# Designs tried in a protein design run: peptides against a protein of PDB entry 3J47. Part 7

Target 1, 121 residues: chain A of PDB entry 3J47
Amino acid sequence: IRLTNQLKSLKGLQSKLKDVVEYLDKVINKELPINHTILGKLQDVFNLLPNLGTPDDDEIDVENHDRINISNNLQKALTVKTNDELMVIYISNLVRSIIAFDDLIENKIQNKKIQEQRVKD
Target 2, 69 residues: chain B of PDB entry 3J47
Amino acid sequence: YEEKEESNLAATKSMVKIAEQYSKRIEEEKELTEEELKTRYVGRQDPKKHLSETADETLENNIVSVLTA

## One batch from the design tools (peptide; made by RFdiffusion4, then SolubleMPNN)

Design b1_p8_7_s2 (from b1_p8_7, 3 letters changed)
Fold by OpenDDE base, seed 3:
Structure b1_p8_7_s2 (fold): chain B 121 residues (1-121), chain C 69 residues (1-69), chain A 8 residues (1-8)
Amino acid sequence: as target 1 above (121 residues)
Amino acid sequence: as target 2 above (69 residues)
Amino acid sequence: TKLSIPPD
């Protein structure tokens, strides 16, 4: 149930992002006026997004560069933290899988012994 | 969506707590496996099945935690 | 980063 809810949430987010892109394309084509409220929210999202993509933003003003560098360092740190958390969860899943497989093997061995006893009777 | 965002934030905080609990759960799983190894020798009532079910539940919880993370 | 999913 929780997995399904998360997948549904991610699909919803993906659909919404697609709608935003379509809206932006229409605004660029001058088909729709710029909604300032949507633009403000998008700006907030972009300010929260790690500047992952363009290392070449060397040309942005020095004052913005320090804030951007601090923001980039924070985003990098957050990314590393997220990766570490995901790694821990991955290892945990592997350990649980190994235990489950060990139990499965034992169950198979027991079932085989039961079958052998039934054939001897 | 706002409710889901709040839920995701709460889930992230819960994941940190889950990581601590996970270390403890790994030890508990090892103990259960050792008991299963001992119970294989003692032959009667299948505590082995209960351990297998517990391991599966733990795996499911970890998968859900990864997806919420 | 809280991706504010727009309110339905």
Scores: peptide ipSAE 0.489, ipTM 0.829, DockQ to the pose 0.061; fails the geometry check
Fold by OpenDDE base, seed 1:
Structure b1_p8_7_s2 (fold): chain B 121 residues (1-121), chain C 69 residues (1-69), chain A 8 residues (1-8)
Amino acid sequence: as target 1 above (121 residues)
Amino acid sequence: as target 2 above (69 residues)
Amino acid sequence: TKLSIPPD
């Protein structure tokens, strides 16, 4: 249930992002007037998003440099944390696989013993 | 969407707890393996099957947790 | 194409 809800949320977000990209493309092509209300909401969303580091070189004033560095550091820290979590999950899966293989080998050995006993009878 | 966002936030908080529980589960899996080793000496088939089933269930739960993360 | 705001 939780996985399904997360997947549904991600799909919803993906669809919304696709719509935004399509809208932006139409605005760039001057096919649609800029809806200021939609742009305002999008700007709010982008301001809340950690700066996905496209280094656009433009003159953002020196005072924001520390905030950008903090944001980049935060993003990097979050990425590292995510990687660590994924690594733990990976190791867990490997351990479970090893246990499963060990059980399969044991089952095979037992089956061979049973067959050998049947041949002796 | 708001309800799902709240659910995702709760899931993220739960992931930290799951990581701690995972360490404990690994230890429990080791204990089960040790019991299998002991049961191998006792020659009864039934405990081995139960251990294998428990390991499979634990694996499935971890896979689901990873997919949720 | 009306951007259907996903229902809340």
Scores: peptide ipSAE 0.396, ipTM 0.823, DockQ to the pose 0.226
Fold by OpenDDE base, seed 4:
Structure b1_p8_7_s2 (fold): chain B 121 residues (1-121), chain C 69 residues (1-69), chain A 8 residues (1-8)
Amino acid sequence: as target 1 above (121 residues)
Amino acid sequence: as target 2 above (69 residues)
Amino acid sequence: TKLSIPPD
């Protein structure tokens, strides 16, 4: 259920991004008038998104540079956090796998002992 | 979308909790392994099985948590 | 540079 919800959320985000791209393409192609409100909201979204791709335009005011750096740092921090979380999950899974394996080995040993006892009897 | 965002936020909070729970779960898994070790010595299969099941449940919960993350 | 959406 939780995984499904996350997947659904991600799919929703993907769909929204696709809609944005389609809208932008339509605007570029002059098929739709530029809806300034939508563009403003999109710009806000992009500004909230870690600015991955703003080229080093020298004309980025120091304030924008700081914001970009902050955004990049935030994105990096989020990435690191995500990686750490994934690592923890991975380790947890590994540990559980090891435990399961140990139990399997023990079960196998016990089964062998039982079989040996049955042969002796 | 808002519900999903809330769910994601809850999931993230749950992940932090899961990290704590993960540490605890690792300890629980160790306890299960220790019980298995003890069971191996005592020859009682039942506690070992229970430990294994608990470890599996803990793993499943971690997997679900990771997948939810 | 804030891409100033020209006010309609």
Scores: peptide ipSAE 0.426, ipTM 0.832, DockQ to the pose 0.041
Fold by OpenDDE base, seed 5:
Structure b1_p8_7_s2 (fold): chain B 121 residues (1-121), chain C 69 residues (1-69), chain A 8 residues (1-8)
Amino acid sequence: as target 1 above (121 residues)
Amino acid sequence: as target 2 above (69 residues)
Amino acid sequence: TKLSIPPD
């Protein structure tokens, strides 16, 4: 359930981001009038997004240990954190898959043994 | 989505704790695998299946914890 | 530089 909810949330976010990109593309292509309200909200979102691109701004906001708020370095750190989290998830999934595979092999071996015993009887 | 965002935030706060728990759970999973290896020799199918199921549950919990983290 | 929100 939790995993499903997270996936749903991620899918929702992805869909929303896609819609934003599509909207921006349409605006760039002059297919749609620039909705200033949407652009304003997007700009607000981008302003809330830690500045990913400019490495130079020194303001290491020391205080907010919450890795979310720190601008470019924070987004990089968040990206790194996200990558680390994804890596951990990936490793966990791999480990689970390995265990499941090991169990499958064991079940297969057991089934073979049972069949061999039945043939001997 | 907002509720999920709040849940994600709460999960992120728990991530450090989850990382520690993950390390512990990985060790527990290794132990379970070793026990499975031992159980293969003892020939008791039921304990081995139970161990496998427990390992799967542990992994599921780890995955959920990591995903929530 | 604050990106200027285009006025409504």
Scores: peptide ipSAE 0.437, ipTM 0.823, DockQ to the pose 0.049

Design b1_p8_7_s3 (from b1_p8_7, 4 letters changed)
Fold by OpenDDE base, seed 2:
Structure b1_p8_7_s3 (fold): chain B 121 residues (1-121), chain C 69 residues (1-69), chain A 8 residues (1-8)
Amino acid sequence: as target 1 above (121 residues)
Amino acid sequence: as target 2 above (69 residues)
Amino acid sequence: TELKIPLD
């Protein structure tokens, strides 16, 4: 249930982002007027996102540099956390596979013992 | 969206707790595997099956906990 | 003798 909700949220965000890109392309092509309300909300969302921008724009004021560093640190921390979580899932699945394999070996040994007993009998 | 953001924040706090629980669960799984090895020599089938089932349940709970985080 | 695969 939770994973499905997270996936649904991510898909909703992806769809919205696609709609915005399509809207921006139509505005650039002069096919549609700029909806300032949608653009403003999108700009607010982008301002809340960790600045993924390449640092090559030299003109960003010193106060924004600290915010960008904090945002980049937050994004790095989130990426590290996600990697750690994925690693835990991977190890857990590996351990489950090892246990299942151990049970299979034990079942094979038991079947062999049963067969050997039947031949003696 | 807001309700899911709150859920993600709660999940993030739960992940730190899950990391601690994961270390403990790995140790429990190791103990289970060692007991299975010992039980192979004693010839009792039932304890090994129970150990395997307990390890599988522990792993499932770990995976669900990490996925919910 | 069938090998019983443990189901998850």
Scores: peptide ipSAE 0.497, ipTM 0.851, DockQ to the pose 0.009
Fold by OpenDDE base, seed 5:
Structure b1_p8_7_s3 (fold): chain B 121 residues (1-121), chain C 69 residues (1-69), chain A 8 residues (1-8)
Amino acid sequence: as target 1 above (121 residues)
Amino acid sequence: as target 2 above (69 residues)
Amino acid sequence: TELKIPLD
């Protein structure tokens, strides 16, 4: 359910971004007047988009670094985080497989003991 | 959208907590496996199976939590 | 001896 909601949100954002791109293309083609309100909101979104290119703003609070840096660096950080998460999932699955294997071995040993007892009777 | 962003933020905070919980759960799982090993000497079938099932459930909850995050 | 796979 939560993953589906996140995916739905991401799809909604993607649709909005597509609408904005389509709007921008229409504005570039001079088919529609520049809606300053949309452009201002887009500029705000782009300004809220982690500055892809200006190294000079020193004050980016290091604590917010875990936020989705849509920037290539944050995509890299998100990719790293996703990779770490996938690694954790992989390790968890391996551990689960080991436990299941240990149980299988124990079950096999028990079954063998039960068979040996049945033969002695 | 804002509610979902808040949910994602809460999920991210939950992921950090999940990472800590994951480390703790790995330790708990290891303890369960050690206890299972100890129970192997006691010859009671049922406690070992229950311990293994509990470990599996704990792992499943961890995996689901990490996947949900 | 059927290895009972613990069915989740």
Scores: peptide ipSAE 0.496, ipTM 0.844, DockQ to the pose 0.008
Fold by OpenDDE base, seed 3:
Structure b1_p8_7_s3 (fold): chain B 121 residues (1-121), chain C 69 residues (1-69), chain A 8 residues (1-8)
Amino acid sequence: as target 1 above (121 residues)
Amino acid sequence: as target 2 above (69 residues)
Amino acid sequence: TELKIPLD
């Protein structure tokens, strides 16, 4: 259930991003007026998003370099945190699988013992 | 969307608490496995099933906690 | 004898 909700949320975000791109293309083509409220919110989202952009070489003003480095460090820290969390989930699932396997082996041994008793009767 | 952002922030705070709980839960799972090993030696009535169910529940709670985080 | 996998 939770994974399905997360996947649904990600799909919703992807659809919204696609709508934003389509809107931006229409604005560039002068088909629609710029909605300043949507752009402001989008700009706020982009300012909160770590710069995933490959720095193309040119006009990165020196003042932006420190903010970009801080944002990249934050992104790296968030990526490391996410990786650590995923690793904990993986290890937890592995431990559960081992316990479940141990129970399966025990159940198999018990079933074998019950069958051997039934054959003797 | 705003409720989801608040939920993600609350989830991130819960992750730190979950990491501490995870270490404790791993120790509890080990104790459960050791008790299962001991119970295999002692007797006819199956405390093992209850131990396995408890381990499964503990792990489910861990997965759910990390997925919510 | 069916191995009942405990489905969580």
Scores: peptide ipSAE 0.508, ipTM 0.845, DockQ to the pose 0.010
Fold by OpenDDE base, seed 1:
Structure b1_p8_7_s3 (fold): chain B 121 residues (1-121), chain C 69 residues (1-69), chain A 8 residues (1-8)
Amino acid sequence: as target 1 above (121 residues)
Amino acid sequence: as target 2 above (69 residues)
Amino acid sequence: TELKIPLD
């Protein structure tokens, strides 16, 4: 249930991002006027996001390089944190699988004992 | 969306606590597996099942906790 | 005798 809610939230975010991209493409193509209110909120979100600077904007003032490095470091730190969390999930799932196998082995041994008892009777 | 973001933030804080609990739960699981191994030799059926169920519940709680973070 | 898979 919790994973499903996270996945649903991520899918919602992805859909919203897609709508933004589609809107931006329509604005670039001059099909729709810029909604300044949506753009302002998006800019606020992008400013709060560690600057996912696409490398292609040549206006890297030296001050932006440190911010980009801080942002890249923050993104890297977030990626590392996410990786660590995923590793814990993976290990937990492996451990669960091992327990499940141990139970299967025990069940198999019990079944064998029951069969051996039936052959003796 | 905001309620889910708050839930995700609470979940992330819970993850740090879960990482600490995870180390403890791994140790508890090992103890459970050793007791299952011991109980296999002692021939008592009921303690093994309860131990397995407790290990599964502990692991499920770990997984749910990590998935919620 | 069927192998009972523990249901998680």
Scores: peptide ipSAE 0.506, ipTM 0.849, DockQ to the pose 0.010

Design b1_p8_7_s4 (from b1_p8_7, 4 letters changed)
Fold by OpenDDE base, seed 5:
Structure b1_p8_7_s4 (fold): chain B 121 residues (1-121), chain C 69 residues (1-69), chain A 8 residues (1-8)
Amino acid sequence: as target 1 above (121 residues)
Amino acid sequence: as target 2 above (69 residues)
Amino acid sequence: VELKIPLD
């Protein structure tokens, strides 16, 4: 149940992200007028993305050129972290599949033994 | 949705702890599989199924914990 | 500023 709810939530997030990308593509292609409200919210999202990794270090007047590199490095670090997380999920799913396969093999072996005993009777 | 976001934030903090626990859980899963291999010798009914179900539940909890981060 | 994903 919890896994299904998380998967549903992740699918919902993925669908929304896809809708945002599709909207951005339509705006870039001039098929739709730029909805300034959506673009403003999206800009707010993109401006908030770099803040998720900075601990509360006070007033560092870091000149604008280093901010772009730090933002790209943080986005890259978040992408790497997300990739590592997806890799862990993938490994966990593989391990679960292996256990389920081992159980199926053992169940088949037991079923064969039960059938062989019934034939000897 | 807000409850899920709060759960995701709590889970992200838990994810660092989960990475350490994940290594430990993989080891526990190996021990369960080794116990299944040992229990292959001990006769009949329910311990293997229960061990498999417990391993599946442990994996599900691990996957849920990783997905929630 | 917390990214509020409107999930409904």
Scores: peptide ipSAE 0.512, ipTM 0.837, DockQ to the pose 0.054; fails the geometry check
Fold by OpenDDE base, seed 3:
Structure b1_p8_7_s4 (fold): chain B 121 residues (1-121), chain C 69 residues (1-69), chain A 8 residues (1-8)
Amino acid sequence: as target 1 above (121 residues)
Amino acid sequence: as target 2 above (69 residues)
Amino acid sequence: VELKIPLD
C-alpha cells in the first residue's frame, strides 16, 4: 500500500512536470502570456534544486562562487545521506533474505522428516 | 503537497530514529534466530514460524519507513 | 527546502 502511494505521488509529479514543460514551450513560442506567479514558484524550485547543471563556461560571478560551493557541498552531503539510507535498506533486505532462507531450509528439513515418517507407517 | 512536505520532514527525522532502531532491530533479529536455533533443539514446530513472520514484518516496516523517509 | 508543488 505505501509503495503504491509513493509511486502514485511520483507519477503525479512527473505529469505535473510535463505540464510545466508544455506550458514553458507555449510561453517561449508566444502562444501564452507568462504567468509570473508560476514562473516565480518555478524559479524558487530551481534555486532550491542542487545545481545539477553541467558547468557551462558562462560568467560565474565571484560572489556566487561561495554560495555555489555551499550549494555543491549541500548537494554532496544530501547525496551522501541518500546513499547511506539506500545502503541501510540494502543491508536490511539482505538480512531479511537470509532469515527467509534459513526458514526455508528448516521447512525443507521438517518436510523431509514428515515424509520419512509417513513411509515408515 | 504541504502534508507531503511535513510527511517528508517527519520521515527524515523518523529515518534518524529508524537508524537507531535498526541497530536495535538487528540485535532483536539475532535473538530471534538464536531462539529459533534453541527451538530446533527442542523439536516443537510452532514457535519458529511465528518468529520468522515477526522478523519479516519488522524488516518490512524498516524498508517502508526508510522509503517513506 | 521542500518544493511546494501547488496541488491545485
Scores: peptide ipSAE 0.501, ipTM 0.832, DockQ to the pose 0.062; fails the geometry check
Fold by OpenDDE base, seed 2:
Structure b1_p8_7_s4 (fold): chain B 121 residues (1-121), chain C 69 residues (1-69), chain A 8 residues (1-8)
Amino acid sequence: as target 1 above (121 residues)
Amino acid sequence: as target 2 above (69 residues)
Amino acid sequence: VELKIPLD
C-alpha cells in the first residue's frame, strides 16, 4: 500500500512535469501566451528542488556554489540512503533464499534416510 | 501531499530505526541458523522447522518494514 | 514551501 502510494505520487509528479514541459514548449513556439502565474509557481518549484544539474562552469556566483554544494550533498545523502535500503532488502531476500535452501537440503537428507530404512526392512 | 510527505518523513525515521533493527535481526537469524545446525545432530523433528519459520517471519517483518519505509 | 502537486 505505502509503496503503491509513493509510486502513484511520483507518477503524478512526472505527469505534471510533462504537462509543464509541453506548456513551456507551446509558449516558446508562441502558440500560447505566457501564464506568469504558472511560470512563477514552476520557478518556485525548481528553486526548491535540489539542483540536480551539473552547473555549467561560467557565471555561478559564490553564494550559488555553496547552495549547490549543500543541495548536491543532500541529493548524495538521499541516494546513499536509498542504496543502503535496497542493500538491506537484497541481503534479507538472500538470507531467506539461503534458509529455504538449507531446509530443502535437510528434507532431501531425511527423505534419503527414510528410503534407506525402507530398503533394510 | 503534505500527509504523504509527513508519512515519508516518518517512514525515513522508521527506516533508520529499521536499519538498526536489521543489524540486530541478522545477528538473531545467524544465531538461529547456528542453532539449527546444532539441532540437526540431536535428531528430533520440530525445533528446526520452528526456527526456519521464525527466521522467515523475522525476514518478512524486515522486508515489510523496509518496504513500508 | 511544500510543493503541493495537485493530484486533481
Scores: peptide ipSAE 0.497, ipTM 0.836, DockQ to the pose 0.071; fails the geometry check
Fold by OpenDDE base, seed 4:
Structure b1_p8_7_s4 (fold): chain B 121 residues (1-121), chain C 69 residues (1-69), chain A 8 residues (1-8)
Amino acid sequence: as target 1 above (121 residues)
Amino acid sequence: as target 2 above (69 residues)
Amino acid sequence: VELKIPLD
């Protein structure tokens, strides 16, 4: 249930992001007028995204060249974090698989013992 | 959407706690596997099954927690 | 510094 809700939320976010990209492409192509309200909200979201990862360390005047690097560094840090989380899931699944195999081996050993007993009777 | 976003936010806040709980859950799963190994020598089927089921539940909760994160 | 794009 929780997984399904998260997947649905992530799919909803992905769809919304896609709609925003499609809107931006139409605006760039001059097919639609710029909706300043949507653009303002999108700008607020893009300004909040990098701020969600920086603790409140004071006004460092980092010139515009470093902001792209900071955005890339934050995206990279988020990607690294996501990769680490995925590795933990992967290891968990492997451990579960190993336990399931151990149980299967035990079941086979037990079945073999039961068959050997039936042949002796 | 909003109810699910709130659920995702609660899940994300729990991620750090889940990483700590994950380490603990892996240890609990190992303890369960050791009990299965001990139960192989004792020849009792029921403790091994319960151990396997508990390990599976622990892993499922871990996977759900990490996917929620 | 919020980059407000000036509305013309």
Scores: peptide ipSAE 0.436, ipTM 0.831, DockQ to the pose 0.040; fails the geometry check

Design b1_p8_8_s1 (from b1_p8_8, 6 letters changed)
Fold by OpenDDE base, seed 5:
Structure b1_p8_8_s1 (fold): chain B 121 residues (1-121), chain C 69 residues (1-69), chain A 8 residues (1-8)
Amino acid sequence: as target 1 above (121 residues)
Amino acid sequence: as target 2 above (69 residues)
Amino acid sequence: DEKAFIKE
Protein backbone atom coordinates (compact mmCIF):
# COMPACT_ATOMS: atom_id res chain seq x y z
CA ILE B 1 0.00 0.00 0.00
CA ARG B 2 2.64 2.60 1.01
CA LEU B 3 4.87 1.67 -1.91
CA THR B 4 1.93 1.85 -4.30
CA ASN B 5 1.00 5.27 -3.01
CA GLN B 6 4.56 6.49 -3.42
CA LEU B 7 4.74 5.08 -6.91
CA LYS B 8 1.42 6.70 -7.76
CA SER B 9 2.64 10.02 -6.40
CA LEU B 10 5.89 9.73 -8.31
CA LYS B 11 4.01 8.86 -11.50
CA GLY B 12 1.76 11.84 -10.96
CA LEU B 13 4.77 14.10 -10.53
CA GLN B 14 6.41 12.62 -13.60
CA SER B 15 3.27 13.14 -15.68
CA LYS B 16 2.99 16.71 -14.51
CA LEU B 17 6.64 17.37 -15.23
CA LYS B 18 6.15 15.95 -18.70
CA ASP B 19 3.17 18.22 -19.26
CA VAL B 20 5.29 21.19 -18.21
CA VAL B 21 8.04 20.18 -20.62
CA GLU B 22 5.53 19.73 -23.43
CA TYR B 23 4.07 23.12 -22.66
CA LEU B 24 7.50 24.73 -22.67
CA ASP B 25 8.32 23.08 -26.00
CA LYS B 26 5.09 24.39 -27.50
CA VAL B 27 5.90 27.87 -26.22
CA ILE B 28 9.43 27.68 -27.63
CA ASN B 29 8.04 26.53 -30.98
CA LYS B 30 5.54 29.43 -30.90
CA GLU B 31 2.67 26.98 -31.29
CA LEU B 32 1.01 28.39 -28.19
CA PRO B 33 0.92 31.94 -26.94
CA ILE B 34 3.13 32.50 -23.94
CA ASN B 35 0.87 32.15 -20.95
CA HIS B 36 2.53 34.60 -18.61
CA THR B 37 0.73 33.15 -15.61
CA ILE B 38 2.08 29.65 -16.28
CA LEU B 39 5.57 31.02 -16.95
CA GLY B 40 5.43 33.01 -13.74
CA LYS B 41 4.48 29.91 -11.78
CA LEU B 42 7.20 27.90 -13.50
CA GLN B 43 9.72 30.59 -12.68
CA ASP B 44 8.56 30.50 -9.09
CA VAL B 45 8.99 26.74 -9.05
CA PHE B 46 12.46 26.98 -10.59
CA ASN B 47 13.42 29.68 -8.12
CA LEU B 48 12.15 27.58 -5.22
CA LEU B 49 13.86 24.36 -6.36
CA PRO B 50 17.39 25.57 -5.50
CA ASN B 51 16.24 26.79 -2.10
CA LEU B 52 15.03 23.33 -1.06
CA GLY B 53 18.60 21.99 -0.86
CA THR B 54 20.41 24.90 0.82
CA PRO B 55 19.87 25.48 4.51
CA ASP B 56 19.12 29.15 5.32
CA ASP B 57 22.60 30.45 4.69
CA ASP B 58 22.47 34.26 4.78
CA GLU B 59 22.41 36.92 1.98
CA ILE B 60 24.90 35.37 -0.43
CA ASP B 61 25.08 38.12 -3.03
CA VAL B 62 25.87 35.55 -5.71
CA GLU B 63 25.86 37.24 -9.14
CA ASN B 64 23.12 35.96 -11.51
CA HIS B 65 25.50 33.90 -13.68
CA ASP B 66 26.72 31.84 -10.76
CA ARG B 67 23.14 31.32 -9.57
CA ILE B 68 22.26 29.50 -12.76
CA ASN B 69 25.31 27.27 -12.42
CA ILE B 70 24.61 26.69 -8.72
CA SER B 71 20.96 25.98 -9.49
CA ASN B 72 21.99 23.57 -12.22
CA ASN B 73 24.57 22.02 -9.91
CA LEU B 74 22.00 21.66 -7.15
CA GLN B 75 19.47 20.24 -9.55
CA LYS B 76 22.19 17.95 -10.82
CA ALA B 77 23.09 17.04 -7.26
CA LEU B 78 19.43 16.31 -6.52
CA THR B 79 19.23 14.27 -9.70
CA VAL B 80 22.39 12.40 -8.70
CA LYS B 81 20.96 11.85 -5.24
CA THR B 82 17.74 10.57 -6.75
CA ASN B 83 19.75 8.33 -9.03
CA ASP B 84 21.75 7.04 -6.07
CA GLU B 85 18.52 6.34 -4.22
CA LEU B 86 17.17 4.50 -7.22
CA MET B 87 20.40 2.54 -7.40
CA VAL B 88 20.04 1.55 -3.77
CA ILE B 89 16.49 0.43 -4.46
CA TYR B 90 17.70 -1.50 -7.48
CA ILE B 91 20.46 -3.19 -5.49
CA SER B 92 18.00 -4.00 -2.72
CA ASN B 93 15.62 -5.58 -5.20
CA LEU B 94 18.49 -7.48 -6.75
CA VAL B 95 19.54 -8.78 -3.34
CA ARG B 96 15.95 -9.88 -2.67
CA SER B 97 15.85 -11.65 -6.00
CA ILE B 98 19.12 -13.41 -5.21
CA ILE B 99 17.87 -14.52 -1.79
CA ALA B 100 14.61 -15.71 -3.28
CA PHE B 101 16.54 -17.56 -5.95
CA ASP B 102 18.81 -19.16 -3.37
CA ASP B 103 15.76 -20.29 -1.44
CA LEU B 104 14.25 -21.71 -4.59
CA ILE B 105 17.43 -23.64 -5.32
CA GLU B 106 17.49 -24.94 -1.78
CA ASN B 107 13.88 -26.01 -2.00
CA LYS B 108 14.62 -27.84 -5.24
CA ILE B 109 17.64 -29.56 -3.71
CA GLN B 110 15.58 -30.61 -0.71
CA ASN B 111 12.78 -31.88 -2.89
CA LYS B 112 15.29 -33.86 -4.92
CA LYS B 113 16.78 -35.38 -1.77
CA ILE B 114 13.32 -36.32 -0.51
CA GLN B 115 12.53 -37.99 -3.83
CA GLU B 116 15.83 -39.88 -3.83
CA GLN B 117 15.14 -41.14 -0.32
CA ARG B 118 11.65 -42.28 -1.31
CA VAL B 119 13.04 -44.21 -4.27
CA LYS B 120 15.58 -46.00 -2.04
CA ASP B 121 12.86 -47.16 0.35
CA TYR C 1 1.82 19.48 -2.89
CA GLU C 2 3.41 21.27 0.02
CA GLU C 3 2.48 18.39 2.26
CA LYS C 4 4.01 16.00 -0.25
CA GLU C 5 7.13 18.15 -0.49
CA GLU C 6 7.44 18.16 3.27
CA SER C 7 6.88 14.43 3.24
CA ASN C 8 9.58 14.07 0.56
CA LEU C 9 12.01 16.15 2.60
CA ALA C 10 11.31 14.07 5.69
CA ALA C 11 11.66 11.00 3.52
CA THR C 12 15.04 12.26 2.21
CA LYS C 13 16.34 12.71 5.75
CA SER C 14 15.07 9.26 6.54
CA MET C 15 16.89 7.95 3.44
CA VAL C 16 20.30 8.88 4.78
CA LYS C 17 19.44 7.01 7.93
CA ILE C 18 18.07 4.17 5.83
CA ALA C 19 21.27 3.99 3.78
CA GLU C 20 23.17 3.37 7.00
CA GLN C 21 20.59 0.85 8.09
CA TYR C 22 20.71 -0.73 4.65
CA SER C 23 24.42 -1.43 4.95
CA LYS C 24 23.78 -3.04 8.31
CA ARG C 25 20.81 -4.99 6.98
CA ILE C 26 22.84 -6.31 4.04
CA GLU C 27 25.31 -7.66 6.53
CA GLU C 28 22.51 -9.27 8.50
CA GLU C 29 21.17 -10.82 5.29
CA LYS C 30 24.60 -12.24 4.50
CA GLU C 31 24.74 -13.79 7.93
CA LEU C 32 21.32 -15.26 7.38
CA THR C 33 22.46 -16.73 4.07
CA GLU C 34 25.52 -18.25 5.73
CA GLU C 35 23.31 -19.70 8.43
CA GLU C 36 21.04 -21.10 5.74
CA LEU C 37 24.10 -22.63 4.12
CA LYS C 38 25.06 -24.15 7.48
CA THR C 39 21.48 -25.24 8.13
CA ARG C 40 21.60 -27.19 4.86
CA TYR C 41 23.93 -29.54 6.70
CA VAL C 42 21.69 -29.81 9.80
CA GLY C 43 18.62 -31.04 7.87
CA ARG C 44 15.97 -28.90 9.62
CA GLN C 45 13.51 -27.55 7.05
CA ASP C 46 11.77 -25.10 9.37
CA PRO C 47 14.75 -22.89 10.33
CA LYS C 48 15.60 -22.28 6.68
CA LYS C 49 12.09 -21.21 5.78
CA HIS C 50 11.94 -18.93 8.76
CA LEU C 51 15.32 -17.46 7.90
CA SER C 52 14.24 -16.91 4.30
CA GLU C 53 11.01 -15.28 5.41
CA THR C 54 12.90 -13.08 7.84
CA ALA C 55 15.36 -12.08 5.13
CA ASP C 56 12.47 -11.28 2.78
CA GLU C 57 10.73 -9.22 5.43
CA THR C 58 13.96 -7.40 6.20
CA LEU C 59 14.47 -6.70 2.53
CA GLU C 60 10.86 -5.56 2.17
CA ASN C 61 11.31 -3.15 5.01
CA ASN C 62 14.56 -1.95 3.46
CA ILE C 63 12.97 -1.34 0.08
CA VAL C 64 9.95 0.38 1.59
CA SER C 65 12.32 2.49 3.63
CA VAL C 66 14.49 3.33 0.62
CA LEU C 67 11.40 4.08 -1.48
CA THR C 68 9.96 6.22 1.29
CA ALA C 69 13.21 7.96 1.53
CA ASP A 1 -7.72 21.97 -14.97
CA GLU A 2 -4.00 22.11 -14.11
CA LYS A 3 -4.81 23.92 -10.86
CA ALA A 4 -7.27 21.21 -9.90
CA PHE A 5 -4.67 18.52 -10.60
CA ILE A 6 -2.10 20.33 -8.43
CA LYS A 7 -4.54 20.50 -5.51
CA GLU A 8 -4.92 16.82 -5.08
Scores: peptide ipSAE 0.387, ipTM 0.829, DockQ to the pose 0.098; fails the geometry check
Fold by OpenDDE base, seed 4:
Structure b1_p8_8_s1 (fold): chain B 121 residues (1-121), chain C 69 residues (1-69), chain A 8 residues (1-8)
Amino acid sequence: as target 1 above (121 residues)
Amino acid sequence: as target 2 above (69 residues)
Amino acid sequence: DEKAFIKE
């Protein structure tokens, strides 16, 4: 359920980002007038994107060129975080498999000892 | 979307906390494995099985927690 | 419609 909600949220963000890129491309191509209200909302979304990763990072008065790099850095940080989570899951599964294997070996050793005792008896 | 963004932020903070908990849980799993090794010397079959089951349950909860984060 | 889509 939670993964499905996160995946749905990511898909929604991806769709919205695609719409933004398409809008920006239309503005660059002079097909649409620059709507300052849409650009303001876009800027708010782009400013909120960095805040989603680090709510405590100070008001860095970074000029407009650095904002694109910050957004890309945050997206990279989110990707790194997702990779770290996947790595944690992988390691956890490996550890569980090792524990289960160790228990299986111990059970086999015990079963062998019980059989050896029954043959002596 | 805004509610999901806020949920993703909360999830991100929860993931950092889960990563710290995961490091602690890995250490607890190592301790459980070491206790299983010690329990192999003590010959008490029942405590080992219970420890293994508890380790598996802890791992399951960790995996579900990391997957749900 | 686009504003409604952003609100969802």
Scores: peptide ipSAE 0.386, ipTM 0.833, DockQ to the pose 0.151; fails the geometry check
Fold by OpenDDE base, seed 1:
Structure b1_p8_8_s1 (fold): chain B 121 residues (1-121), chain C 69 residues (1-69), chain A 8 residues (1-8)
Amino acid sequence: as target 1 above (121 residues)
Amino acid sequence: as target 2 above (69 residues)
Amino acid sequence: DEKAFIKE
């Protein structure tokens, strides 16, 4: 249940981000008028988001180099955290698979013993 | 959405605690496997099945916990 | 309205 809710939230966020990108592309292509209210809200969201920024804006003064390093370090730290979480999931699945195999092997050995006993009777 | 975001934040804090619990659960699972190994020698079918079921339930709870992480 | 758009 909790996982399904998180996945549903993440899918909702992904869909909304896709709609925002599509809107921005239409604005860049001059197909739609610039809605200043939507842009203001998007700017607020981007300011609240750890700047996942593409490095292409040339005019960022020397003081922003530390912020870009902090943002890249934050992105890297988030990526490392996500990788660690995925590793724990992977290890857990492996351990479950090993236990399941051990149980199957034991069941097979028991079944073989039961068959050998039936042949002796 | 806000309730779900709050639930996700609480889940993320719980995840750090889950990582510590995961290490402890791996140790508990190892103890269960050692008891299963001992039960193989004692010839009692029923305790071994119960131990296997308990290990599976513990792993399922770990996976759900990590996936909620 | 934005909360409603996220809420769906």
Scores: peptide ipSAE 0.363, ipTM 0.825, DockQ to the pose 0.093; fails the geometry check
Fold by OpenDDE base, seed 2:
Structure b1_p8_8_s1 (fold): chain B 121 residues (1-121), chain C 69 residues (1-69), chain A 8 residues (1-8)
Amino acid sequence: as target 1 above (121 residues)
Amino acid sequence: as target 2 above (69 residues)
Amino acid sequence: DEKAFIKE
C-alpha cells in the first residue's frame, strides 16, 4: 500500500511535469498565447525548486537533506541520502540472505545426518 | 496524492527510524545466529526454525522498507 | 484547480 502510494505520487508528478513541458513547447511554438499567470506560477515553482545549478552553496541546512532528488545540489544531497538509505537496505538484505543461507546449509546437514541414520537402521 | 505524499513523508521519517532500528535488527539477527549456533550443538530443530522465520521476517521488512524508500 | 489536479 505505502509503496503503491509513493509510486502513484511519483507518476502523478511525472505526468504533471510532462504537461508543463508540453505547455511550454506549445508557447515556444506560438501555438498558445503566453499566459502570464501560468508563467508567474511556473516561475514560483522553479524558484521553489531547489537550485539545480549552483554547486557552491554548502550551507544547505541538514534538515532539508531528507527530501528526495528534486534539484541538483539538494538533489545531490538527497541522492547521497537516498544512496545511503539504499545501501543500508542492501546490506540488510544481504545479511538476511546470509542468515537464510546458513539456515539452509544447516537444514541440509541435518537432512544428510537423518539419511545416514536411516541407512544404518 | 496528498495522502500518498503524507505517506511518503511518513515513510522517509520511518526510514530514519528504520536505520536506527536496522542497527538494532542487525544486533538481534546476530543474537539469533548465536542461538542457531547453540541450537546446532543442542540438536533442537524448533529454536532453529523460529530463528530462520524471524530472519526471513526481518529480511522481508527491510525489502519493504527499501521499496518504500 | 491546480491543487485539485495534483490531488487526482
Scores: peptide ipSAE 0.385, ipTM 0.831, DockQ to the pose 0.099; fails the geometry check

